# Designs tried in a protein design run: peptides against a protein of PDB entry 3VZA. Part 40

Target 1, 98 residues: chain A of PDB entry 3VZA
Amino acid sequence: RVERLCKSKELFEERLGLEIRRIHNEQLQFIFRHIDHKDPDKPYMFTLSINEQGDYEVTSCTPPLDCISEFQLKVRETNNFSAFIANIRKAFTALSFK
Target 2, 62 residues: chain B of PDB entry 3VZA
Amino acid sequence: AAYVTQLYYKISRIDWDYEVEPARIKGIHYGPDIAQPINMDSSHHSRCFISDYLWSLVPTAW

## One batch from the design tools (peptide; made by RFdiffusion4, then SolubleMPNN)

Design b2_p13_1_s4 (from b2_p13_1, 6 letters changed)
Fold by OpenDDE base, seed 3:
Order: C-alpha cells, then sequence, then structure tokens
Structure b2_p13_1_s4 (fold): chain B 98 residues (1-98), chain C 62 residues (1-62), chain A 13 residues (1-13)
C-alpha cells in the first residue's frame, strides 16, 4: 500500500505538473510546473491555509495573479475546490504568454 | 501520502491505471455526467502537452 | 472526505 501511494503521488506530480507541500504555519503550497512550454520546470505557485473563520485563504501567489482574490471568494461560495485549482492553473497559463 | 493522493483525486477527478507500462498514461477522468478514458503514449508528447491536456479535462465552471 | 477535510488532515499530519 505504501508503495502504491508513493507511485500514485509521483504520477500525479509528473502528469499534472502539480506538487503539493505542507509548509510552515499550517499551510499548503501548490507548485505548478509544465506551464511555460519554453521552460517546463519554471514554478508557478501559491500557498493556501484555513483561516480562523474556517475559510480558504490564499496567503501568497508567485507570480501574482489579479484574479486570485476573486477565486478565493468563489471557492468559499461554491466549495468547488477542483474548479479553484483548475482556474488558478488557467490563469498562470495565460500569464506565461505575457 | 494517502490524504495527498486523495486530494489529487478531488482536484483532478482522475483515477490512474497503475498496471500499465510506465510510458503509458492510462486512466479515467470522472466528470459530473460522463467518464472520459485517458490513454496516451507519453513518448509521443511533451510534458507540457500532457499536463495541459489532462487539465483541459477538469471543468473550470464554478 | 471533502477536499476541505483532506486539506485539514494534511496540515495536521
Amino acid sequence: as target 1 above (98 residues)
Amino acid sequence: as target 2 above (62 residues)
Amino acid sequence: MSAFELMRKIIEE
């Protein structure tokens, strides 16, 4: 089971180009790669926590996204975490084209 | 790792087939209405193309 | 388990 879980995580990381890390101060870091076709390893990332009110809170975004605050509002309203992550990736992709 | 892999599923709605050769990207994407099979030969695509394709399966509607 | 619950579990792990 442990071996299977490790393999699963590796497949998701490579195929989706998304790494999920637990970092300090009770946060998750989401690191997107494979965004820039000219530089596939260039990271696009944001950090996420659950605030005192129990809501999703984006604590950082690198590079910054103008739409990130709106997405935070949307995920709080809809609880559609999948759409939240997918829209962020879409926004990073758009940003990579400058 | 169990929680992380489950979170990946909650994000992507993709279930991988772990019993195929490493170069084969095979699985199922579970949409709200239709399940879409995934079956790619990774040797014929760039890493970016593969990721873009898989993410294209994930709805962005809130 | 919801994504929210999973995130909490990952954080507290």
Scores: peptide ipSAE 0.807, ipTM 0.965, DockQ to the pose 0.981; fails the geometry check
Fold by OpenDDE base, seed 1:
Order: C-alpha cells, then sequence, then structure tokens
Structure b2_p13_1_s4 (fold): chain B 98 residues (1-98), chain C 62 residues (1-62), chain A 13 residues (1-13)
C-alpha cells in the first residue's frame, strides 16, 4: 500500500501538473506546472492556510491574481475546494497568455 | 502520503488504474452525474495537453 | 474526510 501511495502521488503530480507541499507556518503550497505550453516547467503557485476562524486563507500567490480574493470568498461560501483549485488553475492559464 | 493522495482525489475526482503500463493514462473521473473513463496514450500527447485535458474534466462552477 | 479535514491532517502531520 505504501508503494501504491507513492506511485499515486507521482502520477497526480505529473498528470495534473500539480504539486502539493507542506511548508512552514502550517501552510500548504500548491504548485502548478504545465500551464505555459512554451515553458511547461514554469511554476504558478499559491499558499493556503486555515486561519484562526477556521476559514481558508490564501497567504501568497505567484504570480499574483486579481481574482484570488474573490475565489477565497467563494470557497468559504461554497466549500467547493475542487472548484477553488480548478478556477485558480484556469486563472493562471489565462494569465500565461498575457 | 495517504492524506495527500486523498486530497488529490478531492480536487480532481480522478481514480487512477495503477495496473497498466506507464505510458497508459487510465482511470475514471467521477463527475456529479456520470463517471467518465480516462484512457490515453501519453506518448501521443504533450504533458501540457494531458494536464489541460484532465483539468477540463473538473467543473469550475461553484 | 472532506478536503478541509484532509488539509488539516496534512498540516498537522
Amino acid sequence: as target 1 above (98 residues)
Amino acid sequence: as target 2 above (62 residues)
Amino acid sequence: MSAFELMRKIIEE
């Protein structure tokens, strides 16, 4: 099972182009790749925490997204974490077209 | 690792088939209504295309 | 577990 879990993580990372890391100060870092077809390894990332109120909080976004605050509000309202992550990727994709 | 893989599932709603050869991307995407099979030959596509395709399966409606 | 709960578990590991 441990071997399968490791394989599963690797498959998700490569196929979705999404890496999830635990970083300092009780945060998760979400790193998107495969966004820019001209530079597939270029990272697009944000960090996420759960604040003292128990709400999702985006603590950083690189490159910055104008819509990130709205998405934070939406995920708090809907608890649709899947849509939250997918919309961020969509926004990064749009940004890559400049 | 178990929690991380579960989180990937919560994000993507994809369950991989782990018994196929590495070049085969096979699994099931569980949408809100209908489950859709995934079955791709990765050697025929770029990494960006594959990722874009898989993410296109994930609804963005809140 | 929900995504929220999973995230908490990952952070707390």
Scores: peptide ipSAE 0.807, ipTM 0.964, DockQ to the pose 0.983
Fold by OpenDDE base, seed 5:
Structure b2_p13_1_s4 (fold): chain B 98 residues (1-98), chain C 62 residues (1-62), chain A 13 residues (1-13)
Amino acid sequence: as target 1 above (98 residues)
Amino acid sequence: as target 2 above (62 residues)
Amino acid sequence: MSAFELMRKIIEE
């Protein structure tokens, strides 16, 4: 099972171009790659925590996204975490063309 | 890594086939409708194309 | 387990 889990994580990281890591102060860092076709290894990332009220809170976003605050509101309202992550990637993709 | 892999599934709704050759990207995407197979030859596509394609399977509707 | 719960578990590790 350990080998399967390790392989699974690596497959998701490579195929989705998404790395998830725990960082300081009880946060998760989501790192998107494969966004810019001219620079596939360029990272687009945000950090996420659960605040004292028990709500998702975006603590950083690099590069910054104008829509990130709205997405934070939407995920709190809908609890659709999948759409939350997918929309952020979509926004980063759009930003890469600017 | 168990929780992380489960989180990847919650995000993507993809279950990989782990018994195929490394160059073959096989799995199943479980959307709100019918489950659909994934079957790609990674040697025929860029990493960015593969990622874009897989993410295109994930609904963005809230 | 929900995504929320999974995130909590990862953070707690």
Scores: peptide ipSAE 0.806, ipTM 0.964, DockQ to the pose 0.976
Fold by OpenDDE base, seed 2:
Formats: C-alpha cells, sequence, structure tokens
Structure b2_p13_1_s4 (fold): chain B 98 residues (1-98), chain C 62 residues (1-62), chain A 13 residues (1-13)
C-alpha cells in the first residue's frame, strides 16, 4: 500500500501538474505547473492555512490573482474545495496569457 | 502520503488505474452525474495538454 | 473525510 501511495502521489503531481507541500506555520503550498505551454515548468502557487476561526485563508499567491479573495470567500461559503482549486488553476491559466 | 493522495482525489475526483503501462493514462473521473473513463496515450500529448485536459474534467461551478 | 479534514491532517503530520 505504501508503494501504491507513493506512485499515486507521483501520478497526480505529474498528470495534474499540481504539487502539494506542507510548509512552515501550519500551511499547505499548492504549486501548479504545466500552466504555460511555452514554459511548462514555470510555477504558479498559493499557500493556504486554516485560521483561528476554522476558515480557509490564502496566505500568499504568486503571481498575485485579483480573484483570489473572491475565491476564498466562495470556498468558505460553499465548502467546495475542488472548485476552489480548479478555479485558481483556471485563473492562473488566464494570467499566463498576459 | 495517504492524506495527500486522498486530498488529490477530493480535488480532482480522479481514480487512477495503477496497473497499466506508464505511458498509459488510465482512470475514472467521478463527476456529479456520470463517471467517465480516462484513457490516454501520454506519448501523443504534451504535459500541458494532459494537465489541461484533466483539469477540464473538474467542475468550476461553486 | 472531507478536504478540510484532510488538510488539517496533512498539516498536523
Amino acid sequence: as target 1 above (98 residues)
Amino acid sequence: as target 2 above (62 residues)
Amino acid sequence: MSAFELMRKIIEE
């Protein structure tokens, strides 16, 4: 099972172009790649924590997204984490077109 | 690792077939209505195309 | 387990 878990993580990372890391101060870092077809390895990332109120909180976003605050509100309201991540990727994709 | 892989599933709703050849991207996407099979030859597509395609399966409606 | 709970578990590991 451990072997499968490792393989599963690697498959998701490569196929979705999404890496999830635990970083300092009780945060998760979400790193998107494969966004820019001209530079597939260019990272687009944000960090996420759960604040004292128990709500999702975006603590950083690189590059910045104007819509990130709205998405934070939406995920708090809907608890649709899948849509939250997918919309962020969509926004990063749009941003990559400059 | 178990929690991370589960989180990937919660995000993507994709369950991979782990028994196929590495070049074959095979799995099932569990959408809100009907589960759809995934079956791609990765050697025929760019990494970006594959990722874009898979993410296109994930609903963005809140 | 919800995504929220999973995230907490990952952070707490």
Scores: peptide ipSAE 0.807, ipTM 0.965, DockQ to the pose 0.981; fails the geometry check

Design b2_p13_2_s1 (from b2_p13_2, 8 letters changed)
Fold by OpenDDE base, seed 3:
Structure b2_p13_2_s1 (fold): chain B 98 residues (1-98), chain C 62 residues (1-62), chain A 13 residues (1-13)
Amino acid sequence: as target 1 above (98 residues)
Amino acid sequence: as target 2 above (62 residues)
Amino acid sequence: SEAEERMFNKLLE
């Protein structure tokens, strides 16, 4: 099972170009790669925590996204975490075209 | 690791086939209505294309 | 950790 879990993580990281890391202060860091076709390893990332009210809170976003605050509101309203992550990737993709 | 892999599934709704050769990207995407097979030869595509394609399977409607 | 479990429980609910 441990080997399967490790393999699963590796496959998701490579195929989705999404790394999920545990970081300090009870946060998760989401790192997107494979966004810029001219620079596939360029990272696009944000960090996420659960605040004292129990709500999703984006604590950083690099590069910054104008829409990130709206997405945070939407995920709090809908609890659609999948759409939340997918829309962030979509926004990063759009940003990569400048 | 279990939490992270569960999170990947929650995000993507993809279940990989772990028994195929490394170059074969095979799995199932579970949409709200129907399940769609994934079956790609990674050697025929760039990393960015593969990722873009897989993410295109994930609905963005809230 | 317990705190980490709390976070993942929220994300996975």
Scores: peptide ipSAE 0.574, ipTM 0.955, DockQ to the pose 0.884
Fold by OpenDDE base, seed 4:
Structure b2_p13_2_s1 (fold): chain B 98 residues (1-98), chain C 62 residues (1-62), chain A 13 residues (1-13)
Amino acid sequence: as target 1 above (98 residues)
Amino acid sequence: as target 2 above (62 residues)
Amino acid sequence: SEAEERMFNKLLE
């Protein structure tokens, strides 16, 4: 099972171009790659925590996204985490077009 | 590791076939209505195309 | 950790 979990993680990282890291202060870092077709390894990332109220909180976003605060509100309202991540990737993709 | 893999599934709704050759991207996407198979030859596509395609399977409607 | 578990429980909710 451990081997399967490791393989699963590697497949998701490569195929989705999404790395998920545990970082300090009880946060998760989401790192998107494969966004810019001209620079596939360029990272687009944000960090996420659960605040004292138990709500999703974006603690950083690099590069910045104008829509990130709205997405945070939306995920709190809908609890649709999948759409939350997908919309962030969509926004990063749009940003890569400049 | 279990939490992270669970999170990947929650995000993507994809379950991979782990018994195929590395170049074969095979799995199942569990969409809102019906499950759809994924079966690609990765050697025929760029990394960015593959990622874009897989993410296109994920609904963005809130 | 417990704190991490709390976080993942929320995310996987």
Scores: peptide ipSAE 0.569, ipTM 0.954, DockQ to the pose 0.898
Fold by OpenDDE base, seed 1:
Structure b2_p13_2_s1 (fold): chain B 98 residues (1-98), chain C 62 residues (1-62), chain A 13 residues (1-13)
Amino acid sequence: as target 1 above (98 residues)
Amino acid sequence: as target 2 above (62 residues)
Amino acid sequence: SEAEERMFNKLLE
């Protein structure tokens, strides 16, 4: 099972272009690649934590997204984490077109 | 590791077929309606195209 | 860790 889990992670990282890292202060870092077709390895990332109220909180976003605060509100309202991540990727994609 | 893989599934709703050759991207996407198969030859596409395609399967409606 | 478990429990609920 450990071997399968490792393979699963690798497949998701490569195919989705999404890396998930545990980082300090009880946060997760989400790193998107394969966003800019001219620079596939360019990272687009944000960090996420659960605040004292138990709500999703974006603690950083690089590059910054004007819509990130609205998405944070939406995920708190809907608890649709999948749509949250997908919308962030869509926003990063739009940003890559400048 | 289990938590992260579970998170990938929660995000994407994709279950991979782990028994196929590395160049074959095969799996199932479990959308809100019916499950849809994924079956691509990765050698025929760029990494960005593959990622964009797979993410296109993920609904963005809140 | 316990703190990590709390976070993943929220994300995976």
Scores: peptide ipSAE 0.574, ipTM 0.954, DockQ to the pose 0.892
Fold by OpenDDE base, seed 5:
Structure b2_p13_2_s1 (fold): chain B 98 residues (1-98), chain C 62 residues (1-62), chain A 13 residues (1-13)
Amino acid sequence: as target 1 above (98 residues)
Amino acid sequence: as target 2 above (62 residues)
Amino acid sequence: SEAEERMFNKLLE
């Protein structure tokens, strides 16, 4: 099972261009690559935690997104985490066109 | 690792076929209506195209 | 850790 889990993670990282890391202070870092077709390895990332109220909280976003606060509100309202991540990627993609 | 892989599934709704050659991207996407197969030859596409395609399967409606 | 477990439980609910 350990070998399968490792392979699964690697396949998702490569195919989705999304890396998920545990970072300090009980946070998750989401790192998108394969966003800019001219620079596929350029990272677009944000960090996420659960605040004292138990709500999703974006603690950083690089590069910054004007829409990230609205997305945080939406995921709190809908609990649609999939749409949350997908919309962030969509926003990063739009940003990459400058 | 288990939590992270579960999170990938929650995000993408994709289940990979782990028994195929590395260049073959095979799996199933479980959408809200009907499950759809994924079957790509990665050697025919850029990494960015593959990622964009797979993410296009994920609904953005809240 | 327990804290991480609680976090993932929230994300995976």
Scores: peptide ipSAE 0.574, ipTM 0.955, DockQ to the pose 0.889

Design b2_p13_2_s2 (from b2_p13_2, 10 letters changed)
Fold by OpenDDE base, seed 1:
Structure b2_p13_2_s2 (fold): chain B 98 residues (1-98), chain C 62 residues (1-62), chain A 13 residues (1-13)
Amino acid sequence: as target 1 above (98 residues)
Amino acid sequence: as target 2 above (62 residues)
Amino acid sequence: SAAEQRMFETLLK
């Protein structure tokens, strides 16, 4: 099982171009790559925590996204975490086109 | 790694086939309506294309 | 770790 779990993580990281890291203060860092076809290794990232109210809170976003606050609101309303992450990637993709 | 893989599934709804050759991207995407097989030859596509394609399977509707 | 588990459990809710 351990071997499969490790392989699973590696497959997700490479195929989705998404790395998930635990960072200080009980936060998760989501690092997207494979966004810019001209620079596939360029990272696009945001950090996420659970605030005192128990809601998802974006604590940083690099590069910044104008829509991130709206997405934060939407995920709190819908609890659709999948759509939340996917929409952020979509927004990063849009940024890569300038 | 169990927790992060659970998170990946929560995000993508993809379950990989771990018994295939490394160059084969095979799995199942569990969409809201139907399950869709994934079966790609990675050598035929760029990393960006593969990622874009897989993410395209993930609904963005809230 | 226990702390990591708690964090993931919260995010996976």
Scores: peptide ipSAE 0.208, ipTM 0.938, DockQ to the pose 0.695
Fold by OpenDDE base, seed 4:
Structure b2_p13_2_s2 (fold): chain B 98 residues (1-98), chain C 62 residues (1-62), chain A 13 residues (1-13)
Amino acid sequence: as target 1 above (98 residues)
Amino acid sequence: as target 2 above (62 residues)
Amino acid sequence: SAAEQRMFETLLK
């Protein structure tokens, strides 16, 4: 099972172009790649934590997204984490076209 | 690893078929209404296309 | 780790 789980992680990372890392101060870092077709390895990332109120909080976003605050509000309202991550990727994709 | 894979499933709603050759991207996407099969030959597509396609399966409606 | 588990569990709510 451990080997399967490791393989699963690797498959998700490669196929979704999404790496998830635990970083300092109890945060998760989400690193998107495969966004820019001209530079597939260019990372687009944000960090996420749970604040004292138990709400999702975006603690950083690189490159910055104008819509990230709205998405944070939306995920708090809907608890639709899937849509939250997908919308961020969509926004990064749009940004890559400039 | 179990927890991160759970997170990936929560995000993507994809379950991979782990018993296929590496060049085959096979799995199931569990959408809100119906489940859709995934079955791609990765050698026919760029990494970016594959990622874009898979993410296109994930609804962005809140 | 336990801390990681707790965080994932929280995020998976």
Scores: peptide ipSAE 0.214, ipTM 0.938, DockQ to the pose 0.690
Fold by OpenDDE base, seed 3:
Parts: sequence; C-alpha cells; structure tokens
Structure b2_p13_2_s2 (fold): chain B 98 residues (1-98), chain C 62 residues (1-62), chain A 13 residues (1-13)
Amino acid sequence: as target 1 above (98 residues)
Amino acid sequence: as target 2 above (62 residues)
Amino acid sequence: SAAEQRMFETLLK
C-alpha cells in the first residue's frame, strides 16, 4: 500500500503538473508546472493556510494573480476546493500568454 | 502520502489505473453526473498537453 | 508529524 501511495503521488505530480508541499507555519505550497508550453518546467505557485477562523487563506501567489483574492472569497463561500484550484491554474495559464 | 493523494483526488476527482504500462495514462474522472474514462498514450503528447487535457476535465464552475 | 496530519485533515473538510 505504501508503494502504491508513493506511485500515486508521482503520477499526479507528473500528469497534472501539480506538486503539493508542506511548508513552514502549517502551510501548503501548490506548485504548477506544464503551464507554459514554451517552458514546461516554469513554476507557478501559491501557498495556502487555514486562518484562525478556520477559513482558507492564500498567503502568497507567484506570479501574482489579480483574481486570487476573489477566488479565496469564492472558495470560502462555496467550499468548492476543486474549482478553486482549477480556476487558479486557469488563471496562471492565461497569464502565461501575457 | 495518503493525505496528499486524498487531496489530489479532492482536487481532480481522478482515480488512476495503476496496473497499466507507464506510457499509458488510464483512469476514471468522476464528474458530478457521469464518470468518464481516461485513456491516453503519453508518447503521443507533450507534458503540457496532457496536463491541460486532464485539467479540462475539472469543472471550474463554483 | 501529527501536526502535519491535522493540517491535511483540516484542508480536506
């Protein structure tokens, strides 16, 4: 089972181009790759935590997204975490076209 | 690893077939209405195309 | 760690 879980993580990382890391101060870092077709390894990333109120909070976003604050509001309202992550990737994709 | 894989499923709603050869991307995407199969030959596509395609399966409606 | 597990559990709500 442990080997399967490790394989699962690797498959998701490669196929979705999404790496998820635990970082300091109880945060998760989401790193998107495969965004820019001209530079597939270029990272697009944001960090996420749960604040004192128990709500999702984006603590950083690189490169910055104008829509990230709105997405944070939307995920708090809808609790649709899947759409939250997918919309962020969509926004990064749009940004990569400059 | 169990927690992160749970998170990947929460995000993507994809369950992989782990028994196929590495060059085959096979699984199931579980949408709200209908489950759709995933079956791709990775050697025919770029990494970016594969990722874009898989993410296109994930609804962005809130 | 237990703290990390709690973090994931919280995010998976």
Scores: peptide ipSAE 0.209, ipTM 0.938, DockQ to the pose 0.672
Fold by OpenDDE base, seed 5:
Structure b2_p13_2_s2 (fold): chain B 98 residues (1-98), chain C 62 residues (1-62), chain A 13 residues (1-13)
Amino acid sequence: as target 1 above (98 residues)
Amino acid sequence: as target 2 above (62 residues)
Amino acid sequence: SAAEQRMFETLLK
């Protein structure tokens, strides 16, 4: 089981180009790669926490996204975490073309 | 690793087939309506294309 | 750690 879990994580990291890390102050860091086809290893990342109200809070976003605050509101409204992450990736992708 | 893999599934709704050769990207995407198979030869595609394709399976509608 | 596990559990709700 442990072997499968490790393999699963590695497959997701490589195939989705998404690394998820636990960092200080009870935050998760999401690191997207494979965004810029000209520079596949360039990271696009954001950090996420749960605030005192129990809501998702984006604590950083690099590079910054104008839409990130709106997405934070949407995920709080809908609790659609999948769409939240997917939309952020979509936004990073759009940004990479500029 | 159990928690992070659960999170990956929560995000992507993809379940991989772990019994295939490394160059084969095989699994199932569980969309809201119909589950669809994933079956790609990774050697035929760039890493960026593969990621873009897989993410295209994930709905962005809130 | 337990704290990290709680974080995952919270985000997975």
Scores: peptide ipSAE 0.218, ipTM 0.938, DockQ to the pose 0.709

Design b2_p13_2_s3 (from b2_p13_2, 9 letters changed)
Fold by OpenDDE base, seed 2:
Structure b2_p13_2_s3 (fold): chain B 98 residues (1-98), chain C 62 residues (1-62), chain A 13 residues (1-13)
Amino acid sequence: as target 1 above (98 residues)
Amino acid sequence: as target 2 above (62 residues)
Amino acid sequence: SAAWQAMFDKLLE
């Protein structure tokens, strides 16, 4: 089972180009790659925590996204975490075209 | 590891087939309506294309 | 970690 879980994580990381890391101060770091077709390894990332009120809070976003605050509001309202992550990737993709 | 893999499923709604050769990307995407099979030969596509395709399966409607 | 479990429970609910 442990081996299966490890393989699963690796498949998701490679195929989705999304790495999820636990970092200091109880935050999750989401690292997108495979965004820029000319530079597939270039990372696009944000960090996420749960604040004192129990709400999702984006604590950093690199590169910055104008829409990230709105997405944070939307995920708090809808609790649609899948759409939250997908929309962020979509925004990073758009940004990569400059 | 269990939490992370569960989170990947929560995000993507994809369940991989773990019994196929590494070059074969097989799985099932569980969309809101109908589950759709995934079956790709990774040697025929770039990493970026594969990722873009898989993410295109994930709805962005809130 | 209980704290991590709590966060993942939130994300997975």
Scores: peptide ipSAE 0.636, ipTM 0.957, DockQ to the pose 0.862
Fold by OpenDDE base, seed 1:
Structure b2_p13_2_s3 (fold): chain B 98 residues (1-98), chain C 62 residues (1-62), chain A 13 residues (1-13)
Amino acid sequence: as target 1 above (98 residues)
Amino acid sequence: as target 2 above (62 residues)
Amino acid sequence: SAAWQAMFDKLLE
């Protein structure tokens, strides 16, 4: 099982270009790569926590996204975490075009 | 790593086929409608194309 | 930890 889990993580990281890391203060860091076709290794990232109210809270976003606050609201309303992550990636992709 | 792999599934709804050769990207995407297979030769595509394609399978509707 | 457990419970619910 451990071997399968490790392989699974590696496949997701490479194929989705998404790394998920546990970081300080009980936050998750989501690191997107493969966004900029001219610079596939360039990272686009945000950090996420659960606030005192139990809601998703984006604690950082690099590069910054104008839409991140709206997405935070939407995920709180819908609890559609998949769409949340996918929309953030879509927004980062749009940024990569300048 | 169990939590993280579960989170990847939560996000992508993809199950990989772990028994195929490394160059073969094979799995199943479980979308809202019918499940559909993923079966790509990674040597035929850039990393960015592969990622873009796989993410295109993930609905962005809230 | 309990804190991480709570977070993943939220994410995976």
Scores: peptide ipSAE 0.634, ipTM 0.957, DockQ to the pose 0.896
Fold by OpenDDE base, seed 5:
Structure b2_p13_2_s3 (fold): chain B 98 residues (1-98), chain C 62 residues (1-62), chain A 13 residues (1-13)
Amino acid sequence: as target 1 above (98 residues)
Amino acid sequence: as target 2 above (62 residues)
Amino acid sequence: SAAWQAMFDKLLE
């Protein structure tokens, strides 16, 4: 089981170009790669926590996204975490075209 | 690792086939309608294309 | 930890 879990994580990281890390102050860091076809290893990332009210809170976004605050509101409203992550990737992709 | 892999499924709704050769990207995407297979030869595509394709399977509607 | 568990519980609910 442990072996499969490790393999599963590695497959997702490579195929989705998404790494998920636990970082200080009880935050999750989401790191997207494979965004810029001219620079596939360039990271696009954001960090996420649960605030004192129990709501999702984006604590950082690099590079910054104008839409990230709206997405934070939407995920709080809908609890659709999948759409939240997918929309962020879509926004990063659009940003990569400058 | 269990939490992270569960989160990947929560995000992507993809279940990989772990018994195929490394160059074969095979699995199932479970969308809101009908589950559909994934079956790609990774050697025929760039990493960015593969990722873009897989993410295209994930609905962005809230 | 309890904090991490709480986060994943919310994410996976």
Scores: peptide ipSAE 0.638, ipTM 0.957, DockQ to the pose 0.893
Fold by OpenDDE base, seed 3:
Structure b2_p13_2_s3 (fold): chain B 98 residues (1-98), chain C 62 residues (1-62), chain A 13 residues (1-13)
Amino acid sequence: as target 1 above (98 residues)
Amino acid sequence: as target 2 above (62 residues)
Amino acid sequence: SAAWQAMFDKLLE
């Protein structure tokens, strides 16, 4: 099972171009790659924590996204974490064309 | 590792077929309506295309 | 870590 879990993680990382890391201060770092077709390895990332109120909080976003605060609000309202991540990727994709 | 893989499933709703050859991207996407199969030959596509395609399966409606 | 477990419990609700 452990070997399967490792393989699963690797497949998701490569196929979705999404790496998820635990980082300091109980935060998760989400690193998107495969965004820029001209530079597939260029990372687009944000960090996420659960604040004192128990709510999702984006603690950083690189490159910055104007919509990230709205997405944070939406995920708190809907609890649709899937749409949250997907919309962030969509926004990064749009940014890569600028 | 279990938490992270669970999170990937929560995000993507994709379950991979782990028994196929590495060049085959095979799995099932579980949408709210009907589950859809994924079956791609990775050698025919760029990494970016593959990722874009898979993410296109994930609804963005809140 | 209990703290990490709590975080993932929230994320996986």
Scores: peptide ipSAE 0.637, ipTM 0.957, DockQ to the pose 0.855

